Peptides against a protein of PDB entry 4AID. Designs and how they scored, part 111

Target 1, 242 residues: chain A of PDB entry 4AID
Amino acid sequence: FDIKRKTIEWGGKTLVLETGRIARQADGAVLATMGETVVLATAVFAKSQKPGQDFFPLTVNYQEKTFAAGKIPGGFFKREGRPSEKETLVSRLIDRPIRPLFVKGFKNEVQVVVTVLQHDLENDPDILGMVAASAALCLSGAPFMGPIGAARVGWVDGAYVLNPTLDEMKESKMDLVVAGTADAVMMVESEIQELSEEIVLGGVNFAHQQMQAVIDAIIDLAEHAAKEPFAFEPEDTDAIKA

## One batch from the design tools (peptide; made by RFdiffusion4, then SolubleMPNN)

Design b2_p19_2_s3 (from b2_p19_2, 12 letters changed)
Fold by OpenDDE base, seed 4:
Structure b2_p19_2_s3 (fold): chain B 242 residues (1-242), chain A 19 residues (1-19)
Amino acid sequence: as target 1 above (242 residues)
Amino acid sequence: SMREKALKWIEERKKKILE
């Protein structure tokens, strides 16, 4: 198989982005690994708009499969057919920063699926899922103005920690998830315990700086594996409303 | 640098998407 792989050290952990081995039928597919946590992101987009489609039909589905559940905290309670609360939350975390980056007027169906294949009990698959989804979209040929990066920032012992382990997060006074492009922060989600606004803002900046290495890694992968952009001409009518 | 290459790729990709 023509496998393309990018490996970086990121926050003291090895991040691997791989394409070409799995899910070749998707427009884009990326296997992402951090520690022993493994996710597969796939991006698929329709080559035409459905008749009468009035909105951009982006669907993001984050799934923690039962075969990975033996290593996923709380994984035993997943009812068939309905996303867990975590799966719903993470699907939204992925959706929010990517949705604005599609070209206006593009109303073809886009499906992003992130599947947790393995969990190491140290590295949460949510950040990895965000990174993998971004990479898959960049490879797909969809009119996506990414990549995005993502990072979690903790505050442990008076310092910022990039992508704290689940155990380190128990001691953290901050759970800050940031997603952004090379140029801008696109999303911030935070749970904060008795920290100043200055520390939180510093955390956002820290996250945005640290995610640049991931953005660069996605692009390095895309240089070798991205499809040509889909030939899309936005209808003139939607450009006028901006 | 890797960063400079990445930024150039973003710009070129944006252009290709908008053409």
Scores: peptide ipSAE 0.541, ipTM 0.930, DockQ to the pose 0.529
Fold by OpenDDE base, seed 3:
Structure b2_p19_2_s3 (fold): chain B 242 residues (1-242), chain A 19 residues (1-19)
Amino acid sequence: as target 1 above (242 residues)
Amino acid sequence: SMREKALKWIEERKKKILE
């Protein structure tokens, strides 16, 4: 097995990105670990466009499977066949920043699946899922102009906290999720309690700065493990160069 | 640096995707 692994210290926690052990049938697959929270992201894309396809068919599915339910808050209440509210929200959080990074004119089906394999009850799988999905797409050979990084920022005791634990979040006056590329913020989602705009903007900047280490880690993994870019001819080349 | 390598990889990959 050609297992490739990247490990970084990130916000006082160890982030591990691994490929080559699991889901080899996918175009890209990454096992991501932070603390004892573990997610598997897989990316699969069709090698042809469907006749008459008029939109980019990206599907993102975040799942906290029942076998991990003993360690997942709310895992006992999974109704068969429907995503939970959390799973739906996190799927959207992953979708939002990645969708605009696909090359214009690419209309092959893309499926990103993020599965929570383990939850430590401290580290939320959502940020880890975003990172893992980004990494899986970078490895896949899909025409994805990533990577993205992601970070959650809290405000605890008058300071920014990178990826606060679930317990720290109870004391946080801010739940700020940011995703972006090396150069740009792509998505901001925020819940704020009585904080100034200055603190929030500072949180976005803090998140974007802190996620660069993750972006660099994904690229380090991709340098060794990424497939060659899938050869496709975009219908409108002028729209890609602009 | 790791950052310089990362930026170079992004540029090279962008070029490969757009060719």
Scores: peptide ipSAE 0.518, ipTM 0.923, DockQ to the pose 0.533
Fold by OpenDDE base, seed 1:
Structure b2_p19_2_s3 (fold): chain B 242 residues (1-242), chain A 19 residues (1-19)
Amino acid sequence: as target 1 above (242 residues)
Amino acid sequence: SMREKALKWIEERKKKILE
């Protein structure tokens, strides 16, 4: 087994990105760990376009497995087969920043699956899932112009906090999730309690700065483990509409 | 730096994807 691992300190926590141990049948697969929260991201893409495909068929599925020993907080008895509200929301948080980064005209099916394998009740799997999905896509060979990074920013005791714990979030006046590339912010989702626009904008900038270490870590992993880029030439008809 | 290597990789990857 050719296992590649990247470890960084990020926001006072250890982030680990690993590939090569699990889900080898995927085009890309990353096991990501922060604290004791663990997620598996897989990326699979079709090597051909379906006849008559007129849109980019990207599917992102975030899933929290029912662990035998731990109620995932807020996990009511998920009826088998329907995503929870949280799973739907996090799937969208992952989808939004990655979708525009695929090469224009690419209409092969792409599936990203993020599975929570462990939850420490301190580190939310959503940010970790975004990071893992980005890494899996970068490893896959898909025509994905990432990576993205992601960060949650809180506002606690008059300061920005990177990836606040669930307990710190109870005291936070801000829940700000940001995703972006090395050069740009791609997505912002925010819940704000009586904060100025200036503080929120500062939080976006703080997130974008802090996620660069994650972007660099994904690339370091990709340098050692990425598949060859899939040979894709956009059809001329899609180039004219740019 | 790690950052400079990362930025270079992004540009090289972009080129390979678009070629």
Scores: peptide ipSAE 0.479, ipTM 0.915, DockQ to the pose 0.542
Fold by OpenDDE base, seed 2:
Structure b2_p19_2_s3 (fold): chain B 242 residues (1-242), chain A 19 residues (1-19)
Amino acid sequence: as target 1 above (242 residues)
Amino acid sequence: SMREKALKWIEERKKKILE
């Protein structure tokens, strides 16, 4: 096995990105760990477009499987076959920032699957899933103009907190999820309690600054493990340079 | 720096995808 690993300290936690050990049949696969929360992201893309395909067929599936349920809160009978509300929401959180970063005119099927393998009850797998999905796409060879980073920002005792634990979030007046590239914010999702717009905007800036270390870590992994880009000619190059 | 290498990689990767 040709295992590549990148480890960084991020918000007082150890983030590990690993490839080469698992899911080698995928175009890209990343095992991501933060604390003791572990996710597997896989990216697969078709090498041809289906006849008559008129839209970009990207599917993102976030899954919290029952084998991890021994450490996942709410481990009751998931009905086989339907995503939970959380799984649906997190799938959308991953989809929103990555979808615009595919080359315009690319209409081959792309499937991103994020599977929670372990949960530590402190670190939510959603942010980790966003990071892992970004890394898997960067490794895959798909025409993806990433990476993205992601961060959650809390507001606790009058200060920003990067990726607050589930317990710290109980005291937080803000749940702010941000995703972005090195250059731009791509997505903001926020729940706030009696905070000024200035504090929220400061939180977006804080998130975007803090995610740069993750972006750099994904690129360091990609320098050693990324496939060559899939040969694709975009119809409109001017829209991508903007 | 790690950041400078990362930015260079992004630009090189963008070029390869657009060629």
Scores: peptide ipSAE 0.538, ipTM 0.929, DockQ to the pose 0.545

Design b2_p19_2_s4 (from b2_p19_2, 9 letters changed)
Fold by OpenDDE base, seed 5:
Structure b2_p19_2_s4 (fold): chain B 242 residues (1-242), chain A 19 residues (1-19)
Amino acid sequence: as target 1 above (242 residues)
Amino acid sequence: SMRERLLAWIEKRKEEIKK
């Protein structure tokens, strides 16, 4: 197996991005680890457009499977069938920042699946899932203009905290999830308790700065492991110049 | 090409890290 790995220190934790071991049948597959939380992201895209396809058919599915359920807080037996509220929300969190980054006119089916393999009860799989999905897409050869990074920002004891633990989050006055490219913030999701707009905006900036290391790590991995880009030429060339 | 765009983006990012 040609296993390629990138490891960085990120917010005082080790982030590992690995490809080549698992899900090799996917166009892109990344095993991402932060602490002892582990996710598998896979990206698959159709090599042709369906006849009559009028919209971009991107699907994102985040799943916390039963084998991880013993390590997931509130681990009720999620029946194979309906996504939980959390799974639905996280699927949207991953979808929102990546959807705009596909080349305009690309209408081949794209499926991103993020599976939580392990949960350490400290590091939430959602941020890790966003990072892994970004990496998997960058490796896939799909016309994805990523990578994105992602970060959670807390506000604890009057300071920003990057990817606070679940225990730190209990004391946090902010749950701020940010995703973006090197150049732009693409998505903000926030739950805030009595904080000024200045602190929140500062949190977005903090997140965007901190995620650059992740973006760089994905790029480094892609330089070594990405498939050849899928041969796709958009019909409207003006959309690429913007 | 998509390859050229990816490479150009990678190079741009490398330049930003060097600053």
Scores: peptide ipSAE 0.057, ipTM 0.659, DockQ to the pose 0.073; fails the geometry check
Fold by OpenDDE base, seed 1:
Structure b2_p19_2_s4 (fold): chain B 242 residues (1-242), chain A 19 residues (1-19)
Amino acid sequence: as target 1 above (242 residues)
Amino acid sequence: SMRERLLAWIEKRKEEIKK
């Protein structure tokens, strides 16, 4: 098995991105670890467009598997088959920044699945899931113009905190999730308690700066492990408007 | 090509990291 791994220190934690061990049938697959939180992201894309396909069929599914042995505190009994509110929210957090980065005119089916394998109760798997999904897409050969990075920013004791723990978040006046490319912020979601717009904007900039190390790590992994890019030439739709 | 664009983007990022 050709296992490739990238490890970085990020926000005082070790981030590990690994490929080649699991889900080899996927176009891209990444096992991402931060602390003892572990997620598996898989990316699969169709090699042809369905007849009559008029929109880009991207599906993103984030799933927290309740392994029988780990009571994830706060994991309400998921009735088999329906995503929780959290899973739905995180699926959207992953979808929003990646959707615009596909090559215009690409209408082949793309499925991204992020599965939480382990949760340490300190590191939220949402940010890790965003990073893993980005990495899996970059490895897949799909016409994805990523990577994206992601970060959570807290505001604790008058300072920005990168990827605060769940305990630090209890003292945080801000829950700011940012995703972006090297060059641009693509998505912001925020819950704020009595903070100025200036502090929030500063948090977005802080997040964007801090996620560059993750973007670089994904690029490094992709240079070593990415599949050949899928041969896709968008139909020159500009030639039809002339 | 998409491949060329992706590679160009990767190279651009490598240059930015080296600065």
Scores: peptide ipSAE 0.035, ipTM 0.615, DockQ to the pose 0.074
Fold by OpenDDE base, seed 4:
Structure b2_p19_2_s4 (fold): chain B 242 residues (1-242), chain A 19 residues (1-19)
Amino acid sequence: as target 1 above (242 residues)
Amino acid sequence: SMRERLLAWIEKRKEEIKK
């Protein structure tokens, strides 16, 4: 197998992005590891538009598989056939920042699937899933104007904490999830407890700064493993003029 | 234009792949 791997230290943890070993049938596939939490992201896109397609058909599915459920808090309560509340939420967290980054007029079906393979009970797979999805899209050749990075920021003992553990989050006055490109913040989700707007805004800036290392890591991986860009010419010239 | 941005993106990605 032609395995490509990028490893960085990120927030005091080892982040590994790997491609070439798993899900080789996908347009892009990335195995991402942080601590002992492991996710597989796959990106698949149709090479043609369906007749009469009037919207961009992007589907993002975050899934915590039953084989990992023994290591996933609350994993035992999954009813077959419907995503859990967490899976629905995380699917949206991944969808929101990536959807605007597809080239206008691209209406080919795109499916992003993030599967939690292992959970270490310290590192939440949501941030890792966002990073992995971004990487998989960048490797796929789809007309995706990424990468995005993502970060969670906590506020513990009067300081920002990058990607706090589940235990550190119990002491955190902030749960701030940020996603963005190198140049722009694309999404912010926050739960805050008695913090000033200044601290929250500082947290967004901190997240955006800290995710640059991840963006760079995805670029480095793509330089070595990305497929050729899909030859796409938008038919709708009006979407190009805007 | 969006087309120019797309072409720039494609070119950038091609350059990334060639490295």
Scores: peptide ipSAE 0.024, ipTM 0.618, DockQ to the pose 0.096
Fold by OpenDDE base, seed 2:
Structure b2_p19_2_s4 (fold): chain B 242 residues (1-242), chain A 19 residues (1-19)
Amino acid sequence: as target 1 above (242 residues)
Amino acid sequence: SMRERLLAWIEKRKEEIKK
């Protein structure tokens, strides 16, 4: 097994991105750890387009599986076969920033699956899942113009907090989730309590600054472990509309 | 809100484990 690992300190926590040990049948697979929260992201893409395919068929599935229920709260009450409200929301949070980063005209099926393997009850798997999905896509060879980074920003005692713990979030006046590339913010989801627009905008800038270390970590991992880029040339008709 | 939904989900899950 050729295991590649990148470790960084991020917001006072250790972030680990690992590939090569698990899910080797996927085009890209990343085991991501922050604290004791662990997620597996896999990316798979079809090597051809289906006949008559007229849209980009991207599917993103975030799952908190029952086998992790020994460390995931409430693993026993999952309705088999339907995503929870949280799983649906997090799947959308991952989908939103990655969807526009695929090369225009690429209409091969892409499936991203993020599975929570362990939860420490301090670090929410959503941000970690976004990071892991980005890394898995960058390793896959798919025509994905990432990486994206992601961050949650809180506002506690008059200061920004990067990726607040679940307990710190109880005291936070802001829940700001940001995703972006090195150059641009791609997605903002914000919930605020009696804060100025200036503080919120400052939070977006703080998030974008703090996610650069994650983007750099994904790039470093990809330099050592990415598959060869899939040879894709958009049809001339799609290039003229760009 | 997403925060409120997330927090409600966490609290519900904690209660289910204590049972």
Scores: peptide ipSAE 0.007, ipTM 0.312, DockQ to the pose 0.014; fails the geometry check

Design b2_p19_3_s1 (from b2_p19_3, 10 letters changed)
Fold by OpenDDE base, seed 1:
Structure b2_p19_3_s1 (fold): chain B 242 residues (1-242), chain A 19 residues (1-19)
Amino acid sequence: as target 1 above (242 residues)
Amino acid sequence: MSAKEMREAMIAAYRERRA
């Protein structure tokens, strides 16, 4: 197996991005680990557009399967066949920042699947899933103008905390999820308790600064393991206005 | 510009920022 791995220290934790061992039939596949939380992201895209396809058919599915359910909070109540509220939310958190980064005019079907394989009950798989999905897309050869990074920011004891543990989050006055490119914030989702707008904006900036190391790690992995970019020419929409 | 060229340009810009 041609296994490529990138390891970084991120927020006092080891982040590992690995490709080449699992899901080799996908266009891109990344196994991401932080602590003992493990996710598999896969990206698959169609090599042609469906006849009459008018919109970009991106599907993102975050899932916490039964093999991880013994370590997943609330795993006992998973009715087979419907996404939980968490799975639905995290699927949207991944979709929102990646959707606008596809080349304009690309209307081939794209499927991103993030599967939680293990949960350590400290590191939430949502942020890890966002990072893994970004990496899988960058490896796939799809016309995706990422990577995105992602971070959760807490406010604990009057300071910003990068990717707080589930226990630290109990004491946090902020649950701030940010995703962005190297140059721009693409998505913010926040729950805040009695904090100023200044602290929240500072948290967005802190998240964007801290995700640069993740973006750089994804690029480094892609330099060594990305497939050849799919041959797609965007329609020159400026040439039709002449 | 092709999607390939756009991706290559973006990767190049990220390399320059890490240097």
Scores: peptide ipSAE 0.133, ipTM 0.774, DockQ to the pose 0.877
Fold by OpenDDE base, seed 2:
Structure b2_p19_3_s1 (fold): chain B 242 residues (1-242), chain A 19 residues (1-19)
Amino acid sequence: as target 1 above (242 residues)
Amino acid sequence: MSAKEMREAMIAAYRERRA
């Protein structure tokens, strides 16, 4: 087994990104751990475009499977077949920042699957799932112009908190999820309680600064473990002049 | 630029910012 691992300290927690042990049938696969929360992200892409494909067929599926339910709050027997509201929302949170980063003209089918394997009841799998999905895409060889980083920002006792625990979030006046590249914020999702625009904008900037260490860790992992890029050339008419 | 060249350029730009 050629196992590659990157470990960083991030917001007072250990983030681990691992590849090469699990899901070897995928184009990219990353096991991500923060605290005792564990997710598996897989990226798979078709090696050809379907005839008559007119749009980019990206699907993102975040799932909290029943085998992890012993540690997932509200782990009721969800009837097989429909994603929960949370799974639907998190799938969209992952989709939104990654979709624009695929090379224009690439219309091969791409499937990203994020599976929660363990939950510690402190660290939400959503941020970890965003990071893992970004890493899996960077390893896959797909024409993805990531990585993205992601962060949650709280506002507790008049200060920004990076990736607050579920208990710290009960005291937070902000639930701010940010995703971006090294250069740009790609997505903001926010729930705010009686805070100034200045504090909110400061939270976006704080998130974007703090996610650079994650972007850094994904690049370091990709340098050592990424597959060869898929042979794809965009049509000359869509060449974004760098 | 090919998707490969664009990815290589992006990785290079990230390395330069960390150095």
Scores: peptide ipSAE 0.132, ipTM 0.765, DockQ to the pose 0.829
Fold by OpenDDE base, seed 5:
Structure b2_p19_3_s1 (fold): chain B 242 residues (1-242), chain A 19 residues (1-19)
Amino acid sequence: as target 1 above (242 residues)
Amino acid sequence: MSAKEMREAMIAAYRERRA
């Protein structure tokens, strides 16, 4: 199998982005690892628009499946059950920053699925899922103008903490999730307790700076493993509104 | 500009920022 891997040190943890081992039937597929948390992101897109499609049909599905520790299921992830509240929220966190980055006028069905394969109870799979989804889209050949990076920022002992552990988050006065491109912040989600706007804005800037290494890692992976871009010409009328 | 050309231009701009 043609397995491509990018590894970086990120916030004192090893981030691994891998493609070519799993879910090769998808247009893009990335296995992402941080600590012992492991997620699989898959991107699939239709090669034609449905007749009468008037909106961009993007669906994002994040799922936390309880797998037995150390078994990555190599098979079809049957959706078992209704999404939890967390799964619904994280699906939206992934959707929000990626949706505006598709080429205007592209109305082919796109499905992003993020599956938590392993959870170390230290590193939350949401940030990893955002990164993996971005990478999978960049590999897919879909007209996606990413990558996005993502980061969680905590405020612990009067300092910013990149991707705090679940234990560090208990002492954190901030849960700040940021997603963006190299050039722009695309999404902010924040739970903040008694912090100044200056600290929060500083946290957004810190997140955006720290995610550049992830953006660079996704680009490097895409340069070595991306499929040929899908042949799509945007309609001229949609280009004028950019 | 095709979606391919847009993506190539974006990747090029990322490469230039990393140099």
Scores: peptide ipSAE 0.114, ipTM 0.744, DockQ to the pose 0.792; fails the geometry check
Fold by OpenDDE base, seed 3:
Structure b2_p19_3_s1 (fold): chain B 242 residues (1-242), chain A 19 residues (1-19)
Amino acid sequence: as target 1 above (242 residues)
Amino acid sequence: MSAKEMREAMIAAYRERRA
């Protein structure tokens, strides 16, 4: 097995991105670990466009599977076959920043699946899932103009905290999720309690700065493990709008 | 830039990073 691994220290935690061991049938597959939280992201794309396809058919599916439910709060209460509110929300958090980064005119079906394999009850798998999905897409050979990074920022005891634990988040006056490229913020989602706009904007900047190490780690992994870019020619009619 | 030019630039940059 040709296993490639990138390890970085990120917010005082070890982030591991691994490819080549699991889900080798996918176009891209990344096992991501932070603490004892483990996610598998897979990216699969169709090698042709469906006749008459008029929109970009991207599907993102974040799943906290029942086999991990012994370590996932509320996991036992999930009705089989319907995404929880959390799974629906996190699927959207992943979708939002990645969707705009596909090359215009690419209308082949793309499926991103993020599966929580383990939860440590400290590190939320959502941020890890965003990072893993980005990495899986970069490895896939799909015309994805990523990577994205992602970060959660808390405000605890008058300071920014990168990827606060679930317990630290109880004391946090901010839940700020940011995703972006090296050059741009692509998505912000925030819940804020009585904080100034200056602190919030500072949190976005802090997140974007802190995610650069993740972006660089994904690039480094992709340089060593990515498939050849998929050869497609967008129809000239879609290219003129760029 | 056309989507083709952007993709060619992306592919070129990706190849240069692999070299």
Scores: peptide ipSAE 0.072, ipTM 0.715, DockQ to the pose 0.240; fails the geometry check

